# Ledger of designs, part 5: peptides against a protein of PDB entry 5D63

Target 1, 292 residues: chain A of PDB entry 5D63
Amino acid sequence: SLRRGIYHIENAGVPSAIDLKDGSSSDGTPIVGWQFTPDTINWHQLWLAEPIPNVADTFTLCNLFSGTYMDLYNGSSEAGTAVNGWQGTAFTTNPHQLWTIKKSSDGTSYKIQNYGSKTFVDLVNGDSSDGAKIAGWTGTWDEGNPHQKWYFNRMSVSSAEAQAAIARNPHIHGTYRGYILDGEYLVLPNATFTQIWKDSGLPGSKWREQIYDCDDFAIAMKAAVGKWGADSWKANGFAIFCGVMLGVNKAGDAAHAYNFTLTKDHADIVFFEPQNGGYLNDIGYDSYMAFY

## One batch from the design tools (peptide; made by RFdiffusion4, then SolubleMPNN)

Design b1_p8_4_s1 (from b1_p8_4, 5 letters changed)
Fold by OpenDDE base, seed 2:
Structure b1_p8_4_s1 (fold): chain B 292 residues (1-292), chain A 8 residues (1-8)
Amino acid sequence: as target 1 above (292 residues)
Amino acid sequence: SLKVGGPV
């Protein structure tokens, strides 16, 4: 079954993603097919899937940018019915905003069925152009039509997945204690993470003994990422991944504070040095504490 | 406990 999380949703037939036009929060804003750039944020194309309790394989889809929800216009079962952004809530009972999401017949892509109308989210005519119509359309679960097949590329991790990634890292001290702050985390590309670091002013900050040293840099980075998240997205129920670690060196006579994020495949962590913006697989310390 | 320390 599809897990709760943030997804980039890509058509199985053409290089087009499900896009909320202009990221607008207005009711009735068209959801359209749009080109995307791999390994970037794709601002208007991220969707938080919230599973509905006790309703098998059924979700709401909240646009991260606008905070509005995927909505089948008037819940109509007519082929060609518009799919739009509309105000809503994560656990709504409105069948216009409830989507049953299950594997297609190919076992890799998903189909997205409206709970009420039983029609499917369709990239009309498989049109790869920017602004192409996405609509509810007649279909079945076993049909192979690529217009109704979607790859769900997960852009987030749960706290449990983050914890597992940390546990696999060889630079974790035997005394390690981790503290989880949130439940679901959008994982940023390194380019975006670095840009937040640049915009924070940390590249121009001077290290000063105790008064502004490694812990200040690491906490300032965490704060900058938190603010970036709050300023960038209108949806709730997720955080932006940015960890803080304290580590001890091999000699056991020095400690350091630093950041970390997740690798692209979400399987591992990579260390980030906020004093110079470097990414490292080995920062020279074994972590005895983290919060994220 | 160790004092968290110095510059890179």
Scores: peptide ipSAE 0.311, ipTM 0.916, DockQ to the pose 0.532
Fold by OpenDDE base, seed 3:
Structure b1_p8_4_s1 (fold): chain B 292 residues (1-292), chain A 8 residues (1-8)
Amino acid sequence: as target 1 above (292 residues)
Amino acid sequence: SLKVGGPV
């Protein structure tokens, strides 16, 4: 079954993603097909899938940017019914905003069925152009029509997945203690992570003994990422991944504070040095504490 | 590890 998380939702037939037009929070804003760029944020094309308790394989889909929800207009079962952004809540009972999401017959893509109407989210005519209509359309679970098949590319990790990635890393001290701050984390591309670092002013900050040293740099980076998240996204129920670590060197006579993020495949961590903006697989320290 | 934080 599909896990709670943030997804980039791509058509199985053409290189088009589910896009909320202009990222607008207005009720009735069209959801359309739009081109995307791999390994980028794709601002208007991220959706938080929230599973509905006691309703199998059924979710709300919240647009991360606007904070509005995928909505089938009037819940109509007519083919060609508009799919729009509309105000809502994560655990709504409104069937216009409830979507049953299950594997298609090909075993890799998903179909998105409206809970009430039983119609499917359809990229009309498989149109690959920007602004192409997405609508509710008649279908069945076993049909192979690529207009109604979608890849759900996970853009976030749970706290458990982050914990597992840390546990696999060879640069973790035997005394390690991790502290979880949130439940679900959007994982940023390195280019975005670096831009936040640049905008924080840290590249121009001077290291000063105790008064502004490694812990200040590492905490300032985490604070900058947190502020960036709050300023960029209207949806709730997730955080932006940026960890802080304390580590001890091999000699056991020095400690350092630094950041870390996840690799693109979410399987491992990479260390980030906030004093110089470098990404490293080995920072020269073994972590005895992290919070993220 | 227990989750840290919450609304105030």
Scores: peptide ipSAE 0.035, ipTM 0.728, DockQ to the pose 0.028
Fold by OpenDDE base, seed 1:
Formats: C-alpha cells, sequence, structure tokens
Structure b1_p8_4_s1 (fold): chain B 292 residues (1-292), chain A 8 residues (1-8)
C-alpha cells in the first residue's frame, strides 16, 4: 500500500511530472505534464497523498504549493475528461477527488484510478511537452500502457522513519531522548536547506558567549526552516524536516547544539552546523537529545 | 549537567 506522504509523480514512459499549472489555487486550474529537474524542489509538482480511512488504497492528492486537490472534472467517465486542481479537504467524500492508487502490473509504477469513474489518470498520447494534457481515460489495472503508469518518488518521511534513521546512526549517545514534533516531513535538498540558512542571516551572525551561542544558532535555523515552510506551501498536514540536537563530546566534558537533516535516500541523518553551514557525517558529538 | 555553548 502507498504510504501517506509527499510525492513527486513522474510518468513511467517519458520524463514528465504531474504539474499544477502555475501553482494556481483557482478552481479548474489544469493539471498538466511538465518537465522537472532532479534533486530540486519542483514547486508545482509535489503532492501530499492522504489515505482515506477504511477505503482501501484510496487517497486525496493535495498540491503542496496551492493547497488544492486533484479533481476529475464533474467525475465524468468519458475519456479525455480534464483533471484539474480544485478546492477540497483531505478526507473529502467527493468521488471527483478520491483516487485509488495501486501498483501497476510492472510492480514498480502505480496507476491512479478515480474512485467514482474508474478511469485512470492519463498523460494523453504520452506527450512529453510542457503543458501536455492529463486526463481521465479508460483503462485496466493490468495493461502496460505507460501513459497511465506513474512513479511515486517519495519526498517526505514519517516521524517513525526519521526516528529509525536517527536510531541507526553511530553518533547517538546511550542516554538519547528524542522528541517528535510532527508526523510527516518534507526532506529538502541540501541546496535548499543551505539557501534557507543563508536567507536567515545566520551566516552573518556572531557567536557570543551564552547570549548567542550554539543553541541560539541551532534554534534560529529551525525557526527559519519553519517560517520558510509556512511561507512557501499552502497545504497542511506536514512539516519541513529540520532537527535540533544536543550532543556530548567523546571526553564527556563539553556539549554542543546543532542541526540535522536526512540524506537523499532518507536512510541516514546528516549533521548540519548552523554556525558555518557545514554538513558532516560526524560532528564530533554524540546526541543525547533531539527534537524534530 | 553539561553546559551547552561551544563555538566552532
Amino acid sequence: as target 1 above (292 residues)
Amino acid sequence: SLKVGGPV
């Protein structure tokens, strides 16, 4: 079963992603195929999949940027029916906005079936051009047509996944206590994380004993990421991953506060030093406390 | 308890 999370949804046949045109929140905004750049945010192409309780393999798809939902126009079963952004809620009962998402016959890609019409999200003619039509189209679960097959590239982690990544890191102290603040986290590329750090003013901030020392830097970075998230995205029900840690050195005579994020594959954590913007696999401290 | 504060 597809997990709750934020996905970049890419066509299985051509290098095109499901894009909400101009990221507009207007009802009826076209959802189209569009090119994407790997390892970037792809602002209009991120979708929060929210599983519907007690309805197997069925989700709403909220555009992260606009806060609107993938919607089959009038719920029509006619081939070529427009798929648009439309206002909605995560747990709507509107079948125009309910999507059954299951593995295709190839076992790697997914198909996206409208719950009501039973038609599938289709990149019409497999057109790889920017602005290519995405529509509801007749199909079956078992056919191999790549126009209706989509890779779900997961861009977020659950709190449990983050917890697991922390737990397997070698730089965790035996006294470690973690505090989970949210349920789902968008994991940023390092370039974006660094840009937020730059824009926060921290690169120009002076370390001052106690009054603006390591904990202030680490908390300021987390606050900057939080504000960036709030200012950038209209969808709710997720956070931006940025952790704060307290750690003790090997000698046990000094403690430090720092940040951390997740690696690209989401399997590990990487430490971030907010005083200099460095990413490190070993920051020289073992964490005894984290919140994220 | 250790005081947190180290510069880098």
Scores: peptide ipSAE 0.314, ipTM 0.916, DockQ to the pose 0.549
Fold by OpenDDE base, seed 4:
Structure b1_p8_4_s1 (fold): chain B 292 residues (1-292), chain A 8 residues (1-8)
Amino acid sequence: as target 1 above (292 residues)
Amino acid sequence: SLKVGGPV
């Protein structure tokens, strides 16, 4: 079963992703195929999948940027029916916005079926051009047609997954206490994380004893990421991953505050030093406290 | 408890 989370949804046949045209929040905005760049945000191409309670394998799909939902126009079962962004809610009963998402016959890709019409999300003609039509189309779960097969690349982690990544890291102190702030986290590429750091003014900030020292830098980075998230995305129900840690050195005579994020594969954490913008696998401290 | 605060 597909987990709740944020996904980049890529066609199985051509290098095209499901894109909300111009990221517009207007009702009826076309959802189209569009090219993407790996290891980037792909702003208009991120979708929060929210599972519907007591309805097997069925979700709403909220565009992260616009806060609108994937919608089959008039719920029509006609082949070629437009799929658009439309206002909605995560737990709507509107079958135009309910999508049953299950594995395709190949076991790696998914098919996206409208709950009401039973038609499938289709990249029309497998067109790889920017702005290619995405529509509801007749199909079956067992068909091999790549126009209706989609890879769901997870761009977020649950709090449990983040907790597990921390637990695997060798630089965690025996006294460690972690505090979870949110339920689902968009994980940023390092380039984006660094850009937020640059834009925060922290690169020009001066370390000052106690009044603006390591904890202030680490908290300022956390705040900058939080603000970036709030200013960038209209969808709710997720946060941007940026952790704060307190750690003790090997000698046990000094403590430091720093940030951390997740690696590209989401399996591990990497430490971030907000005083210089460096990423480190070993920051020289073992964490006894984190919040994220 | 240890004070947190040193520069890099």
Scores: peptide ipSAE 0.311, ipTM 0.915, DockQ to the pose 0.545

Design b1_p8_4_s2 (from b1_p8_4, 3 letters changed)
Fold by OpenDDE base, seed 1:
Structure b1_p8_4_s2 (fold): chain B 292 residues (1-292), chain A 8 residues (1-8)
Amino acid sequence: as target 1 above (292 residues)
Amino acid sequence: SLKVGKAV
């Protein structure tokens, strides 16, 4: 089954993603096919899939940018019915905004069926142009029509997945204690993470003994990422991944505070030095504490 | 503690 998370949803037939036009929060804003740039944020094309309790394989899809939800217009079962952004809630009972999402017959892509109408999200005619119509359309679960097949590229991790990535890292001290602050985390590309670091003013911040040293830099980075998240996205129920670690060196006579994020494949962590903006696989310390 | 043994 599809996990709760933030997804970039890409058509299986053409290089087009499900896009909320202009990221607008207005009711009735068209959801359209649009080109995307791999390994970037793709602002209007991120969707938080929230599983509905006690309804198998059924979700709401919240646009991360607008905070509105994928909505089948009037819940109509007519082929060609518009799919739009519309105000809603994560656990709505409105069948216009409930989507059953399961694997297609190819075992890799998903189909997105409206819970009420039983029609499927369709990139009409497989049109790869920007602004191409996405609509509800008749279909079946077993049909191989690529217009109705979607890859769900997961852009977030659960706290458990983050914990697992940390546990796999060789630079974790035996005394390690982790503190999980949130449940789901959007994982940023390094370029975005670095840009937040730059915009925070940390590159120009002066190291000062104790009054503004490693812990201050690390916490300031965490705060900057948090603020960036709050200012960038209207959806709730997730955080932006940015960890803080305290570590001790091999000799046990020095400690450091630093940040960390996840690698592109979400399988590992990479350390980030907020004093210079560097990414390192080995920062020279073993972490005895983290919060993220 | 971090403050006692801080490297940077």
Scores: peptide ipSAE 0.094, ipTM 0.796, DockQ to the pose 0.292
Fold by OpenDDE base, seed 3:
Structure b1_p8_4_s2 (fold): chain B 292 residues (1-292), chain A 8 residues (1-8)
Amino acid sequence: as target 1 above (292 residues)
Amino acid sequence: SLKVGKAV
């Protein structure tokens, strides 16, 4: 079953993703096929899937950038009906915005069926061009048509998954206490994480004893990521992953404050030194406290 | 305390 989370949704037949045109929040904005760059943000192509309570395998799909929802125009069952962005809510009862998402017959891709019309999200003609039409189209769950098959690439982690990634890291102190601040986290590519760091002004900030030292750098980075999230995305119900840790060295005579993020596969954490922008598998400290 | 041992 598909979990709550943020997904990049890619066609199974051609290298095209589900894209909200121009990231516009206007009602009726076309959702189209568009090329993407792997391991990047792909701004207009991220969708928060929110499961509907007591309705099996059924979700709303909120565009992260616009804050609007995937909507089958007029809920029509006619083949070729436009799929657009439209204002909505995560737990709407509007069948135009309810999508049953289950595995296709190939066991790896998903099909996206409109709850009301029972038609499927279709990349029309399998067109790989930018701006290609995405529409509701007749189909069945067992058909192999790649125009209606989609890979759901998970771009976020739950707090539980983040907690598990931390727990298996070898640089965690026996006294470790973790504090979870949110429920779902968009995990950024390192390039984006680094850019936020650069834009924060931290690369030019001077280390000063006590008044602006390791904890100030680490908290400033966390604040910068938080602000970046608020300024970049209109959707709610998620956060941007950026952790703060306090650690002690092996000798027990030195302490440090630093950041951390998740690896590309979301299975592990990597440490980030906000004083120099470095990523490290071993920062030389064992964490006794984190919040994220 | 750990604070006394603050390295950076």
Scores: peptide ipSAE 0.098, ipTM 0.788, DockQ to the pose 0.299
Fold by OpenDDE base, seed 4:
Formats: structure tokens, sequence, C-alpha cells
Structure b1_p8_4_s2 (fold): chain B 292 residues (1-292), chain A 8 residues (1-8)
């Protein structure tokens, strides 16, 4: 079954993603096919899938940017019915905004069925152009039509997955204690993470003994990412991944505070030095505490 | 305070 999380949803037939046009929060904003750039944020193309309790394989899909929900217009079962962004809530009972999402017959892609109408999200005519219509369309779970098959590329991790990634890292001290602050985390590309760092003013900040040293840099980076998240996205129920670690060197006579994020495959962590913006697999310290 | 002395 599909896990709760943030997804980039790509058509199985053509290089097009499900896009909320202009990221607009207006009711009735078209959801369209649009090109995307791999390993980038793709701002209008991220969807939080929230599973509905006690309704098997059924979700709401919230656009991260607009905070609005995928909505089948009037819940109509007619082929060609518009799919739009519309105001809603994560656990709505409105069948226009409830989507049953299960694996297609190919075992890799998913199909997205409206709970009420039983029609499927369809990239009309498999059109790869920007702004191509996405609509409800008749179909079955077992047919192979690529217009109705979608890859769900996960862009987030649960707190448990983040915890597991940390546990796999060799630079964790035996006394390590981790503290989880949120439940689901959007994982940023390094380019975006670096841009937040640049925009924070930290590159121009001066190290000063005790008064503005490693812990101040690390916490300032965490705060900058938090603010960026709040300012960038209208959806709720997730955080932006940016960890803070305290570490001790091998000799046990020096300590450091630094940041960390997750690798592209979400399986490992990479250390980030907020004093210089560097990414390192080994920062020279073993972490005895983290919060993220 | 940190567990051990600050280095950087």
Amino acid sequence: as target 1 above (292 residues)
Amino acid sequence: SLKVGKAV
C-alpha cells in the first residue's frame, strides 16, 4: 500500500508530472500535465498523500504549494471531467476529493481512482505538452493504458525512516540520543538546501568564540530552513528536513555542532557544515545528540 | 554546555 508522504507524480507514458497550474490556491485551478526537472523541487508538482482511516488504499492529495486538494469537478463520472485544485481538509468525507491509489497491472506504477465516481486520473491523450488536460476518465484497474498510470516518486521521509538513516551512519557515538520533532519531512535537494543557507546570511557571519560559534551556526541554519518551509508552502502536516547534531571527536577532547540532511535515496545522512556550506560524509566528529 | 569542550 502507498505510504503517507509527499510525492512527485509522473506519468508512466511521457515525461510529464501532475502540476497545479501556477500553484494557485483558487478553487477550480486546473491540474495539468507539465514538464519537470529531475532532482529539483518542482514547486507546483508536490502532493501530500494523507491516508483515510478505515478506508482501504484511499487518500486525499494536498498540493504542497497551494494547500488545496485534488478535486474531481462535481464528482462526475463522465469521461473528460476536469480535475482541479479546491479547498479541503486532509480527512474530508467529500468523495470529490477522495482518491483510491493502488498499483497498476505493471506492478511499478499506480492508478488513481476517484472514490465516488470510480473513474481514473487520466493524462488526456497522453499529451506531453505543458498545460495538458488531466481529467477523470473511465477505466479499469487491470488495463495497461499509460494515460492512467503514474509513478509515485517519494520526496519525503517519515521520522522512522530518518531515524533508520541515522542509525546506519558510522559516525554516531555510543552515547547517541536522537530527538524527533516532526512526523514527515520533505527532503530538499542539496542545491535548495545550499540556497537557503546562502539566503540566511550565514555565509557572511563571523565565527566568534562562545558568543557565535558552531552551535549558533547550526541552530541558525535549522531556523532558516524552518522559516523557508513556512514561507514557501501552504500545506500543513509536514516539516522540512534539517537536522542538528552535537558531536565529539575521536580523541574525546573536542566537540562540534553541525547540521545534516538526507542523501538523494533517503537511505543515508550527509553532514552539512553551516560555517562554510560544505557537505561531508565524515565531518570528523561522532554524534552524541541530534534533533530533527 | 556541550559534553566536551568546543573546538570550532
Scores: peptide ipSAE 0.098, ipTM 0.803, DockQ to the pose 0.258
Fold by OpenDDE base, seed 5:
Structure b1_p8_4_s2 (fold): chain B 292 residues (1-292), chain A 8 residues (1-8)
Amino acid sequence: as target 1 above (292 residues)
Amino acid sequence: SLKVGKAV
């Protein structure tokens, strides 16, 4: 079963992703196929899948950027019916915006079926060009047509997954206590994380004993990431991953405050030094406290 | 409680 989360949804046949055209929040904005760059944000191509309680394998799909929802126009079962962005809510009862998402016959990709019409999200003609039509189309769950098969590349982690990543890190103090602030986290590529750091003004911030030292830098970074999230995305129900840690060195005679994020595979954490923008597998401290 | 000085 597909987990709640943020996904980049990529066609199984061609290198095209489900894209909300121009990231527009206008009702009726076309959802189209569009090229993407691996390991980047792909702004208009991120979708929050929210599972509907008591309706098996059924979700709303909220475009992260626009805050609008994938919508089958008039819920029509006609092949070629437009799939658009449209205003909605995560737990809507509108069948135009309810999507049953299950594994295809190949066991790796998914098919996306409109709950009401029973038609499938289709990259029309498998067109790999930017702006290619995505429509509702007749199909079956067992059909191998790649026009209707989609890889769901998970771009987020649950708090539990983040917790697990921390737990397996060797630089955690025996007294460690973690505090989880949110339920689902968009994990940024390092390039984006670094850009937020740069834009925060921290690279030009002056270290000053106690009044603006390690904890101030670390908290400022977290605040910057939080603001970036709020300013960048119109969807709700998720956060941007950026942790703060307090740690003590092996000798027990020095402490530090620093940040951390998750690795690309979401399995591990990597430490981030907000005083210089460096990423480290070992920052020289064992964490006794984190919040994220 | 932990009594450790800040490194930076």
Scores: peptide ipSAE 0.101, ipTM 0.785, DockQ to the pose 0.286

Design b1_p8_4_s3 (from b1_p8_4, 5 letters changed)
Fold by OpenDDE base, seed 5:
Structure b1_p8_4_s3 (fold): chain B 292 residues (1-292), chain A 8 residues (1-8)
Amino acid sequence: as target 1 above (292 residues)
Amino acid sequence: SLSVGGPV
């Protein structure tokens, strides 16, 4: 079963992703096929899949950027019916915005079926061009048609997954206590994380003993990421991953405050030094406290 | 600043 989370949804046949055109929040904005760049944010192509309670394998799909939902126009079962962004809610009963998402016959890709019409999200003609039509189309779960098969690349982690990644890290003190702030986290590419750091002004901030030192830098980075999240995305129900850690060195005679994020595969954490923008697998401290 | 026992 597909887990709740943020996904980049890519066609199984061609290098095209499900894109909300111009990221517009207007009702009726076309959802189209569009090229994407691996290991980037792909702003208009991120979708929060929210599972509907007591309805098997059924979700709403909220565009992260616009805060609008994938919507089959008029819920029509006609082949070629437009799929658009439309205002909605995560737990709507509107069948135009309810999507049954299950594995295709190939066991790796998914098919996206409208709950009401029973038609499938289709990249029309398998067109790989930017702006290619995505529509509801007749189909079956067992068909091999790549126009209706989609890879769901997970771009987020649950708090439990983040907790597990931290627990696997060798630089955790025996007294470690972690505090989880949110339930689901968009994990940023390092390039984006670094850009937020740059834009925060931290690279030009002067270290000053106690009054603006390690803890101030670490908290300022956390605040910058939080603000970036709020300013960048209209969808709710997720956070941006950026942790704060307090650590002690092996000798037990020095402590430090720093940040951390998740690796690309979400399996591990990487430490981030907000005083210089460096990523480190070993920051020289063992964490006794974190919040994220 | 931080002490070994926590933030200062």
Scores: peptide ipSAE 0.037, ipTM 0.767, DockQ to the pose 0.150
Fold by OpenDDE base, seed 4:
Structure b1_p8_4_s3 (fold): chain B 292 residues (1-292), chain A 8 residues (1-8)
Amino acid sequence: as target 1 above (292 residues)
Amino acid sequence: SLSVGGPV
């Protein structure tokens, strides 16, 4: 079954993603096929899938940027019915905004069925052009039509997945205590994480003994990421991943505060030094405390 | 705790 999370949803037939046109929050904004750039944010193409309690394999899909929801216009079962962004809530009872999402017959891609109409989200004619129509269309769960098959590339991690990534890292001290602040985290590509760091003013910040040293840099980076998240996205129910660690060196005679994020595959952590913007697999310290 | 580092 599909897990709660943030997804980039890509067509199985052509290099096109499900895009909310211009990221607009207006009711009736078209959802369209659009090109994407791998390993980037793809701002208008991120969707928070929220599972509906007690309704098997059924979700709302909230556009991360606009805070609006995927909506089948009038819930119509007619082939070619528009799929749009529309205001809603995560746990709505409106069947126009409820989507049953299950594996297709190929076992890798998913199909997205409207709960009420039983029609499927379709990239009309498999059109790979920017702005191509996405519509409700007749179909079945077992047919192989790639116009109705979608790869769900997960762009977020649960707190449990983040915890597991930390636990398998070799640079964790035996006394380690971790503190989880949120439930689901958008994981940023390094380029975006670095840009937030640059925009925070930290590259020009002066290290000063005790009053603005390693812990201040690390906390300032986390605060900058948090603010960036709040300013960038209208959806709720997720955070932006940026951790703070306290670590001790092998000799046990020095300590440091630093940041960390997740690798692209979400399986491991990578350390980030907020004093210079560097990414390291080994920062020279073993973490005894983290919060994220 | 001890602080370490500085700008590069």
Scores: peptide ipSAE 0.042, ipTM 0.796, DockQ to the pose 0.433
Fold by OpenDDE base, seed 2:
Structure b1_p8_4_s3 (fold): chain B 292 residues (1-292), chain A 8 residues (1-8)
Amino acid sequence: as target 1 above (292 residues)
Amino acid sequence: SLSVGGPV
């Protein structure tokens, strides 16, 4: 079953993703096929899938950028019915905004069925051009048509997944205590993480004994990421991943505060030094505390 | 400041 999370949704037949046109929050904004760049944010193409309690394999899909929801126009079962962004809520009962999402017959891709109409999200004619129509279309779960098959690339982690990634890292002290602040985290590409760091002013900040040292840098980075998240996305119910860690060296005579994020595959953490913008697999300290 | 050693 599909887990709650943020997804980039890519067609199985052509290199096109499900895109909310111009990221607009207006009701009736077309959802279209659009090109994407791997390992980037793809701003208008991120969708928060919220599972509906007690309804098997059924979700709302909230556009992360606009805060609007994937909506089958008038819930019509006619082939070619528009799929649009529309105002909604995560746990709506409106069948126009409820989507049953299950594995296709190939076992890798998913199909997206409207709960009410029983039609499927279809990239019309498999058109790979920017702005290509996405519509409700007749189909079956076992049909192999790539126009209705979608890869769900997970762009977020749960707090449990983040906790597991930390736990397997070799640079965790035996006294480690972690504090989880949120439930679901968008994981940023390093390029985006670095850009937030640059925009924060930290590259020009002067280290000063006690008054502005390692803890100030690390907390300033986390604050910058938090603000970036709030300013960038209209959807709720998730955070941006950026951890703060306190660590002690092997000798036990020095301590440091630093940041960390997740690797591309979300399986491991990588340390980030906010004083110089460096990414490190070993920062020279073993963490005894983190919050994220 | 941190609880162990000198903060950097």
Scores: peptide ipSAE 0.044, ipTM 0.791, DockQ to the pose 0.245
Fold by OpenDDE base, seed 1:
Structure b1_p8_4_s3 (fold): chain B 292 residues (1-292), chain A 8 residues (1-8)
Amino acid sequence: as target 1 above (292 residues)
Amino acid sequence: SLSVGGPV
């Protein structure tokens, strides 16, 4: 089954993603096909899938940017019914905003069926142009029509997945204690993570003994990421991944505070030095504490 | 416990 998370949803037939037009929070804002750039944020094209308790394979889809939900207009089963952004809640009972999401017959892509109408989210005519219509359309689960098949590219990790990535890293001290602060984390591309670091003013911050040293830099980076998240996204129920670690060197005579994020495949962590903006697989310390 | 410091 599809896990709770943030997804970039890409058509299986053409290089088009499900896009909320202009990221608008207005009711009735068209959801359209739009081009995307790999390894970027794709601001209007991120969707938080929230599983509905006790309803198998059924979700709401919240646009991360607007905080509005994917909505089948009037819940109509008519082919060509508009799919729009609309105000809602994560655990709504409104069938216009409930989507059954399961694997297609190809075993890789998903189909998105409206819970009430039983029609499917369709990139009309497989149109790859920006602004192409996305609509509810008749279909079946076993059809091979790529207009109704979607890849769900996971852009987030659960706290458990983050914990597992940390546990696999060789630079974790035997005394390690981790503290999980949130449940789901948007994982940023390094370019975005670096830009937040730049915008924080940390590149121009002066290291000063005790008063503004490694711990201050590491905490300031986490605070900057947190603020960036709050200022950038209207959806709730997720955080932006940015960890803080305390580590001890191999000699056991020095400690350091630093940041970390996840690799692109979300399988591993990479260390980030907030004092210089460097990414490292080995920062020279073994972590005995982290919070993220 | 160890105190944290700047880059080493």
Scores: peptide ipSAE 0.040, ipTM 0.787, DockQ to the pose 0.569

